# Designs tried in a protein design run: peptides against a protein of PDB entry 5KEZ. Part 313

Target 1, 320 residues: chain A of PDB entry 5KEZ
Amino acid sequence: NVAIYNPFRPWWERYQPVSYKLCTRSGNEDEFRNMVTRCNNVGVRIYVDAVINHMCGNAVSAGTSSTCGSYFNPGSRDFPAVPYSGWDFNDGKCKTGSGDIENYNDATQVRDCRLTGLLDLALEKDYVRSKIAEYMNHLIDIGVAGFRLDASKHMWPGDIKAILDKLHNLNSNWFPAGSKPFIYQEVIDLGGEPIKSSDYFGNGRVTEFKYGAKLGTVIRKWNGEKMSYLKNWGEGWGFVPSDRALVFVDNHDNQRGHGAGGASILTFWDARLYKMAVGFMLAHPYGFTRVMSSYRWPRQFQNGNDVNDWVGPPNNNGVI

## One batch from the design tools (peptide; made by RFdiffusion4, then SolubleMPNN)

Design b2_p30_4_s2 (from b2_p30_4, 13 letters changed)
Fold by OpenDDE base, seed 2:
Structure b2_p30_4_s2 (fold): chain B 320 residues (1-320), chain A 30 residues (1-30)
Amino acid sequence: as target 1 above (320 residues)
Amino acid sequence: AAEAEAAAAAAAAKAAEEQAALDRLRKYWD
């Protein structure tokens, strides 16, 4: 991915890929392979956060400022380490003046335009699908158990399916023969927009962002909410079917006050309430559960916003 | 009220079945 130095190596640089090389601040491919092997050998499975909707931001300077030293040029859409070129992006499909998503009520914009300037891949193209599948298959062959698909809301479900149909079975060294990768898709659906979580049920599970938002409100006793109302927790609260839901109390985005849930989201900053929420989630049978492991950073609020929300995990001069 | 309770019970049963299915899958993988 792109190496960002202003601010200094933020967490979000990971979501600006310039290649599919397994070479980041967390380590190289050999180290990753070693970790996957060690984890699998003790029954811990690895699921990769796969960024396949886009490459890096259009405004990033061309050069070799990347975690693996790969050259890239956002201006010319040149990513030779893949390789991608201008033919592999949706620049010509997006009809907005800026080239970015301007209206989230237009599903076509949401999927064909750039997410906050991130160069949007043309996932309709078999070439692009194949390059992504090769990346994911390499991970499968290493021994990962499945994937979180980042920014799934911004990809056409059919394009996702086409990629998934190209995937190998899981590595038989650790998984039964014929096992398929576990897939869950990040889709932020709190209602009010045309793209729905149900659009993606055919590809795998979907993140249920209503879960953390509503649970936070209940546990905080906001708006007259009571714990007794959790009697029909799950589908009774308008959540997706249990067999399609991946549930969580918080994630890296809404832990920073961004994205779905707002101030209702419980985090480790509210330790007591957070433990209650996580405990409830783990005890309740609804959905597939995900527990957050995070870190503290020096929060500095200005006008209600943390100006240090970019701070990444503990590191040694940028190396994790 | 009775219908609501029945719906809640049905939802709970469905959730339990789903959890059991997930547990089976985990056992299959591990």
Scores: peptide ipSAE 0.000, ipTM 0.275, DockQ to the pose 0.010
Fold by OpenDDE base, seed 4:
Structure b2_p30_4_s2 (fold): chain B 320 residues (1-320), chain A 30 residues (1-30)
Amino acid sequence: as target 1 above (320 residues)
Amino acid sequence: AAEAEAAAAAAAAKAAEEQAALDRLRKYWD
């Protein structure tokens, strides 16, 4: 991915890929293989956060400022390490003046235009699908158990399906023969938009963002909410079917939105309430559960927003 | 049951605020 130095190595640089090389702030491919092997040998499975909707931001300077030193040029859509070129992006398909998503009530914009400047891949093309599948299959062959698909709302469900149909079975050294990768898709569906979580049920599980938002309100006793109201927690609260849900109290995005709307989200900053929420989540049968492991940073709120929400994990001069 | 439905409706406002916060965070990725 891109190495960003202003601000200094933010967490979100990881979501701006320039290649599919397994060479990042976290280590190289050999180290990754070693970790996957060691984890699998003790029954711990690895799921990769796969960024396949886009490449890096359109405004990033061309060059070799990347975690594996690969050259890239956002201006010309040149990513030779893949390779991708201008033919592999939705620049001509997006019809907005800015080239970015401008209206989230237009499903076509949400899927065909750039997410906040991130170069949008033409996932309708078999070439693009194949390059992504090759990346994911490489990981499967190493021994990963599945994937989180980043920014799934911004991809057509059929394009995702086409990629998934190209995937290998899991590595038989650790998984039963014929096992398929576990797929869960990041879809932010809080209502009010045309794209629904149900559009993606055919590809795997989806993130249920209503879970953390509503649980936070209840635990905080906001709006007259009571714990007793959780009697019909799950589908009774309008959540997706349990067998399609991945649930969580917070994630890396919404834990940084605290105080700027989304203040209901519980995080480690409110330790006691957070433990209550996590405990409830783990005890309740609804959905597939995910627990967050994060870090502290010096929060500084200005106009309701944390100006330091970019701060990445503890590191040694950028290396985690 | 009725109380649960009312609670779910009341939580919708907070969910909307969450979406707005997430949208702001996404803008920082450039």
Scores: peptide ipSAE 0.018, ipTM 0.350, DockQ to the pose 0.039; fails the geometry check
Fold by OpenDDE base, seed 1:
Parts: structure tokens; C-alpha cells; sequence
Structure b2_p30_4_s2 (fold): chain B 320 residues (1-320), chain A 30 residues (1-30)
């Protein structure tokens, strides 16, 4: 991914890929392979957060300022380490003046335009699909059990399916022959927009963001909410079907959120309430559960915003 | 019927506000 130095190596640089090489501040390919093997050998499975909707930001300077040292040029859409070129992006397909998503009520913009300047891959192209599948298959062959598909809301479900159809079976050294990768898709659907979580049910599970938001309001006792109201928790609260839901109290994004809905999210900063929420989630049968393991950072609030919300995970390897 | 529509509109407005809050978080990826 791109190496960002202002601010200094933020968490979100990891979501700006310039290649599909497995070398980041989290480690290199050999270290990753070693981890996957050791984990699988004791029954711990690995699921990769796969960033396949886009490459890096369009405004990033060209050069070799990347974790693997690969050259890239956002201006010319040149990513030779893949390789991608200007033919592999949706620049001509997006019809907004800025080239970015401007209206989330327009599903075509949401899927064909740049998410906050991130260069949007042309996933309708078989070439692009194949490059992504090659990346994911490499991970499958290493021994991962599945994937979180980042920014799935911004990809056409059919394009995702086309990629998934190219995937190998899981590594038979650790999984039964013919096993398929576990897929869950990040889709932010709180209602009010044309893109729905149900659009993606055919590809795998979907993140249920209503879960953490609503649970937060209940445990915080906002708006007269009570724990007793959780009697019909799950589908009874209008959530997606349990067998399609991946649920969580918080994630890396909404730990840093504020405002309507965002402020309800419970995090480790609210230790007691957070433990209650996580305990409830683990005890309740609804959905496939994910427990967050995060880190502390020096929060500095200015005008209601944490100016240090960019701070990435602790890292002092001194290499990349 | 009118009350149901008003409730639906209020729910939609709340959902939109919540979505906007989440969308703002993605702006850090610039």
C-alpha cells in the first residue's frame, strides 16, 4: 500500500493498495505464511480483509513510496506491479463532475465513482476480475479460510460473484476437500439508500451495522430503551437474516465515529458498557459474531472531532 | 395511514443521518 507520512503512517493507508504483494507494516509474505500455518495447525483460521474495490487515492504522488517499494502513478492510473493501467478503472464510466461519489442515492455513482478519491477499479472487466482472483487464490493457497470484502457496497454484486467463481477450493492440508472460502461483505446499510444488504446475500454474509448501533442505544439507555426490549433481538429488530449476518459491537471505523447513530457505538473507551455489549453478543445466537481487538491512541478532541483518529496500530519495526 | 407514513419518514431520516456519520469515516482514505 501507499506509505503516508502526513499524518505519520495512519491506519487508513492500509486501504490504499498499489499492488497485491504481501508486504506491509504488518509483515512480509514469509511471516504471513508462517502465521497462517501455525494458526491452522491449532485450529485457528485466518480471514483476510481484502481491498479489491479500488487502488490508492487519485491525489497521491507518483513514485515508490509504498510498503513493498513498488512504483505507482495515480495520475496516469499506472500500477505496474499488478499490472493495472488507465484501461482498468471506471474514470470514463463515472459521470460526476468530480469523479467521486457525490450522491449516495444514485447506486451507479456509489459503485462506478471513486470513494473519497480512491481510484475505482473496473470490476466488469475480466482482466481486472482475474487479477483480483489471482491475489485471493494466492492467499487461499497459503491457507486462509476466507475473506472480508472491503467496500462491497461500492461493487456490483454480479462483479463480486464473478470474482468468487474464480476462486480455488481451500487448502486441503487443513480443510476438507472441496471446501469453499468463507465470505462476508462490508455493506453499510442503515436504511434510506437504494443499495441494500440483501443485494449481496447471494455472495455470502453481510455486515449488519444496525446491530452495534441499536445495541449501543439500548445499553446506554438512550431514548427510553431497555435491556428487556432485546427479547426479540435479531430479525425481530429488522436485522438481516441470522444466516446472512456478521455482527459486531464496533469496528475500526465506527470506533472513531461521532454524531447521529455513530455516537451510540460502544467501544473499549466505554469499558463497562462495552463488556456488557460484547457479553450479550456472545451469548445471543443471532448472526456470526466478531470480537474486536483494538488499541489505545492519544485522543485529542477539537470541535467535537478527535484530531488523532488517524493513529494506526502500534508499530516500531523500523523497516517499512 | 398518515401516522404510519410519518413514522416511516422519521425512521428514514434517522437512518440517513446514521449513514452519513459512517460515510464521513471513509473520507480519511483520501
Amino acid sequence: as target 1 above (320 residues)
Amino acid sequence: AAEAEAAAAAAAAKAAEEQAALDRLRKYWD
Scores: peptide ipSAE 0.020, ipTM 0.369, DockQ to the pose 0.038
Fold by OpenDDE base, seed 3:
Structure b2_p30_4_s2 (fold): chain B 320 residues (1-320), chain A 30 residues (1-30)
Amino acid sequence: as target 1 above (320 residues)
Amino acid sequence: AAEAEAAAAAAAAKAAEEQAALDRLRKYWD
């Protein structure tokens, strides 16, 4: 991915890929293989956050400022380490003036235009699908158990399906023969937009962002909400079917105070309430649960916003 | 009912705001 130095090595640089090489600030491919092996050997499975909707931002400077030293040029859409070129992006398909998503009520824009400047891959192309599948299959062959698909809302479900259909079975050294990768898709569906979580059920589980948002409201006792109202928690609250839901109290985005769910989201900053929410989530049978493991950073609020929301995990001069 | 429609509209507006807020976070990616 892109190595960002202003601000200094933010967490979000990981979501700006320039190659599918497994060399990042966390380590190299050999170290990753070693970790996956050691984890699998004790029954701990690894799921990869796969960034496959896009490459890096269009405004990032060309060069070799990347975690693996690979050259890239966002301006010319040149990613030779893949390789991708200008033919592999949706620049000509997006019809907005900016080239970015401007209206989330237009499903075509949401899927064909750039997410906040991130170069949008042409996932309808078999070439692009194959490159992504090769990346994911490499990970599967290493021994990962599945994937979180980042920004799934911004990909056509059929394109995702086409990629998934190219995937190998899981590594038989640790998984039963014929096992399929576990897939969960990040889809922000709080209602009111044309793209629905149900559009993605065919590909795997989806994130249920209503879960953390609503639970936060209840635990905080906002708007007269009561714990007793949780009697029909899950589908009774309008959430997706339990067998399609991945649930969480917070994630890395909304933990920073202004993501999906807003101020209702509980985080470790509100330790007591957060423990209550996480405890409830783990005790309740609805959905597949995910627990957040995070870190402290020096929050500095200006006009209600944390200006340090970019701060990444503890590191040694950018190396974790 | 008008109330249901209003509630739906309010929910949609809130969702849009939350999405916009999330997008602001993602904007740091460029």
Scores: peptide ipSAE 0.017, ipTM 0.357, DockQ to the pose 0.041; fails the geometry check

Design b2_p30_4_s3 (from b2_p30_4, 22 letters changed)
Fold by OpenDDE base, seed 5:
Structure b2_p30_4_s3 (fold): chain B 320 residues (1-320), chain A 30 residues (1-30)
Amino acid sequence: as target 1 above (320 residues)
Amino acid sequence: SAAEEEARKKAEAEEAEKQAFRERLRKLFD
């Protein structure tokens, strides 16, 4: 991915890929392979956060400032380490003036335009699908158990399906023969927008963001919510079917969100309430549970926003 | 210089990206 130095090595640089090489601040491919093997040998499975909707930001300077030293040129859409070129992006398909998503009520914009300047891959192209599948299959062959698909809301479900159809079965050294990768898709659906979580049920599980938002409100006793209302927690609260839900109290994004409704999300900053919420989540049968492991950073609020929300995990001069 | 101008444009674009990201986060509760 791109190495960003202003601010200094933010967490979100990891979500700006320039290649599919397994070479990041977390380590190289050999180290990753060793970790996967060691984990699998003791029954711990690895799921990869796969960034396949986009490459890096369009405004990033061309060069070799990346975690693996690969050359890239966002201006010309040149990513030779893949390789991708200008033919592999949705620049001509997006019809907004800026090239970015401008209206989330337009599903076409949400999927064909750039998410916050991130170069949007043309996932309708078989070439692009194949390059992504090769990347994911390499990981499968190493021994990963599945994937979180980042920014799934911004990809057409059919394009995702086409990629998934190219995937290998899981490595038989650790998984039963014929096992398929576990897929969960990041889809933000709190209602009010045309794209629905149900659009993605055919590809795997989806993130249920209503879970953390509503649970936070209940635990905080906001808006007249009561614990007794949790008697029909799950589908009774309008959540997706349990067998399609990936649930969580917080994630790395909404842990940093303080916008409208964002304050309801419980995090480690609210230690006692957070433990209550996590305890409830783990005790309740609804959905597939995910527990957050995060870190503290020096928050600094200006105009209601944390200006240090970019701060990544504890590191030694950028090395984690 | 041209280099300084490009650096300025890059910085502005990065700030815009940060703001857009914050907007995306707000959509969690809109």
Scores: peptide ipSAE 0.006, ipTM 0.233, DockQ to the pose 0.122; fails the geometry check
Fold by OpenDDE base, seed 2:
Structure b2_p30_4_s3 (fold): chain B 320 residues (1-320), chain A 30 residues (1-30)
Amino acid sequence: as target 1 above (320 residues)
Amino acid sequence: SAAEEEARKKAEAEEAEKQAFRERLRKLFD
């Protein structure tokens, strides 16, 4: 991915790929392979956060300032390490003046335009699908158990399925022969927008952002909410079917007040309430649970916003 | 007693929920 130095190595640089090489701030491919093997050998499975909707930001300077040193040129849409070119992006398909998503009530914009300037891949193209599948298959062959698909809301469900149909079975060294990768898709659906989580059920599980938002409200006792109302927790609260849900109290985005859930989201900053929420989540059978492991950073609020929300995990001069 | 029966039903329901969850876990890779 792109190496960002202003601010200094933010967490979100990880979501600006310039290649599918397994070289990041966390280590190289050999180290990753070693980790996957060690984890699998003790029954711990690995799920990769796969960034396949886009490449890096349009405004990032061309060069070799990347975690693996690969050359890239956002201006010309040149990513030779893949390779991608201008033919592999949705620039001509997006009809907004800026080239970015301007209206989230327009599903076409949400899927075909750039997410906050991130170069939007033309996932309709078989070539693009194949390059992504090759990346994911490499990970499967290493021994990962499945994937979180980042920014799934911004991809057409059919394009995702076309990629998934190209995937190998899981590595038989650790998984039963014929096992399929576990797929869960990040889709922010709190209602009010045309894109629905149900659009993605055919591809795998989806993130249920209503879970953390509503649970936070209940635990905080906002708006007269009571714990007793959790009797029908799950589908009874308008959540997606349990077998399609991946649930969580918070994630990296909404822990910083972004993405979905707003101020209701419970985080480690409210330790007692957070433990209650996580405990409840783990005890309740609804959905597939994900527990957040995060870190503290020096928050600085200006006009109600943390200007240090970019701070990444503890590191040694940028190396995690 | 009615109370015992209710408690039994509740326990059975909870066990069923747990079993359903375990079944979902087993099917994760199928």
Scores: peptide ipSAE 0.015, ipTM 0.311, DockQ to the pose 0.009
Fold by OpenDDE base, seed 4:
Structure b2_p30_4_s3 (fold): chain B 320 residues (1-320), chain A 30 residues (1-30)
Amino acid sequence: as target 1 above (320 residues)
Amino acid sequence: SAAEEEARKKAEAEEAEKQAFRERLRKLFD
């Protein structure tokens, strides 16, 4: 991915890929392979956050400022390490003046235009699908158990399916022969927009962002809500079917006040309430649960916004 | 009556589910 130095190596640089090389601030491919093997050998499975909707930001300077030193040129859409070219992006398909998503009530913009300047891949193309599948298959062959698909809301469900149909079975050294990768898709659906979580049920599980938002409200005792109202927690609260839900109290985005959920989201900053929420989540049968392992950073609020929301995990001069 | 028996069985099942849930909670917070 792009190496960002201003601010210094933010967490979000990981979501700006320039290649599919397993060479990042977390380590190289050999180190990753070693980690996966060691984890699998003790029954811990690895799921990769797969960034396949886009490449890096359109405004990033061309050059070799990347975690693996690969050359890239966002201006010309040149990513030779893949390789991608100008033919592999949705520049001509997006109809907005800026090239970015301007209206989230337009499903076509949401899927065909750039998410906050991130170069949007033309996932309709078999070439692009194949390059992504090759990346994911390499990970599968290493021994990962599945994937979180980042920014799934911004991809056409059919394009996702086409990629998933190209995936290998899981590595038989650790998984039963014929096992398929576990897929869960990040889809932000809090209602009011045309794209629905149900659009993606055919590809795997989806994130249920209503879960953390509503649970936070209840535990905080906002709006007169009570714990007793959790009697019909799950589908009774308008959530997706349990067998399609990936549930969580917080994620890296809404922990920083971004993405979805608003101020109701509970985080480790409110330790007591957070433990209550996580405990409830783990005890309740609804959905597939995800527990966040995060870190403290020096928050500095200016005009209601944390100016240090970019801070990544503890590191040694950028190396995690 | 058959209706009363069905209602009783449903109530018992719901209570069992509640008890199981409470037990899970206790284990998590001990």
Scores: peptide ipSAE 0.027, ipTM 0.417, DockQ to the pose 0.008
Fold by OpenDDE base, seed 1:
Structure b2_p30_4_s3 (fold): chain B 320 residues (1-320), chain A 30 residues (1-30)
Amino acid sequence: as target 1 above (320 residues)
Amino acid sequence: SAAEEEARKKAEAEEAEKQAFRERLRKLFD
């Protein structure tokens, strides 16, 4: 991915790919393979946060300032390490003046325009689908069990399906023959927008962001909410079907006040309430549960915003 | 042994924490 130095190596640089090489501040391919093997050998399965909607930001300077040293040029849409070119992006499809999503009530903009300047891949193209599938298949062959598809809301469900149809079965060294990768799609659907979580049910599970948001309000006793109201927790609260839901108390975005949920989201900063929320989530049968493992950073609030929300995970392997 | 006693104390502390958690959960649902 792109190496960002202002701020200094933020967490979000990981979501600005310039190649599909496994060589980032998270480690190299050998280290990743080793970790996957060790985990699989003790019954711990690995899923990968797959960033396949886009490449890096359009405003990033061209050069080799990347974690693997690969050259890239956002201005010309050149990513030779893949390779991608100007033909592999949705620049011509997006009809907004900025090239970015300007109206989230326009599903076409949401899917064909750039998410906050991130170069939007033309996922309708078989070539692009194949390159993504090759990346994911490489991970499957290493031994991963599945994927979180980042920014799924910004991809057409049919394009996602086309990619998934190209995926290998899971590695038979650890999984039964014919096993399919576990897929869950990040879709932020709190209602009020044209894109719905149900659009993606055919591809796998979806993130239910209403879960953490509503649970937070209940445990915080906001708006007169009571724990007794959780009697019909799940579908009774308007959530997606249990067999399509991936549920969580917080994620890396809303832990920082970003994305869906706002201030209601419980995090490790509120340790007591957070433990209660996680405990409830694990005890309740609704959805497939995900527990967050995060880190502390030196929060500094200015005008209601944490100016240090960019701070990335702890790193002791140097600046790469 | 001292080591066994320490292990026991640690286990007791863990159980106490679990119990406290369960009580808090119960109170939330009441």
Scores: peptide ipSAE 0.018, ipTM 0.358, DockQ to the pose 0.012

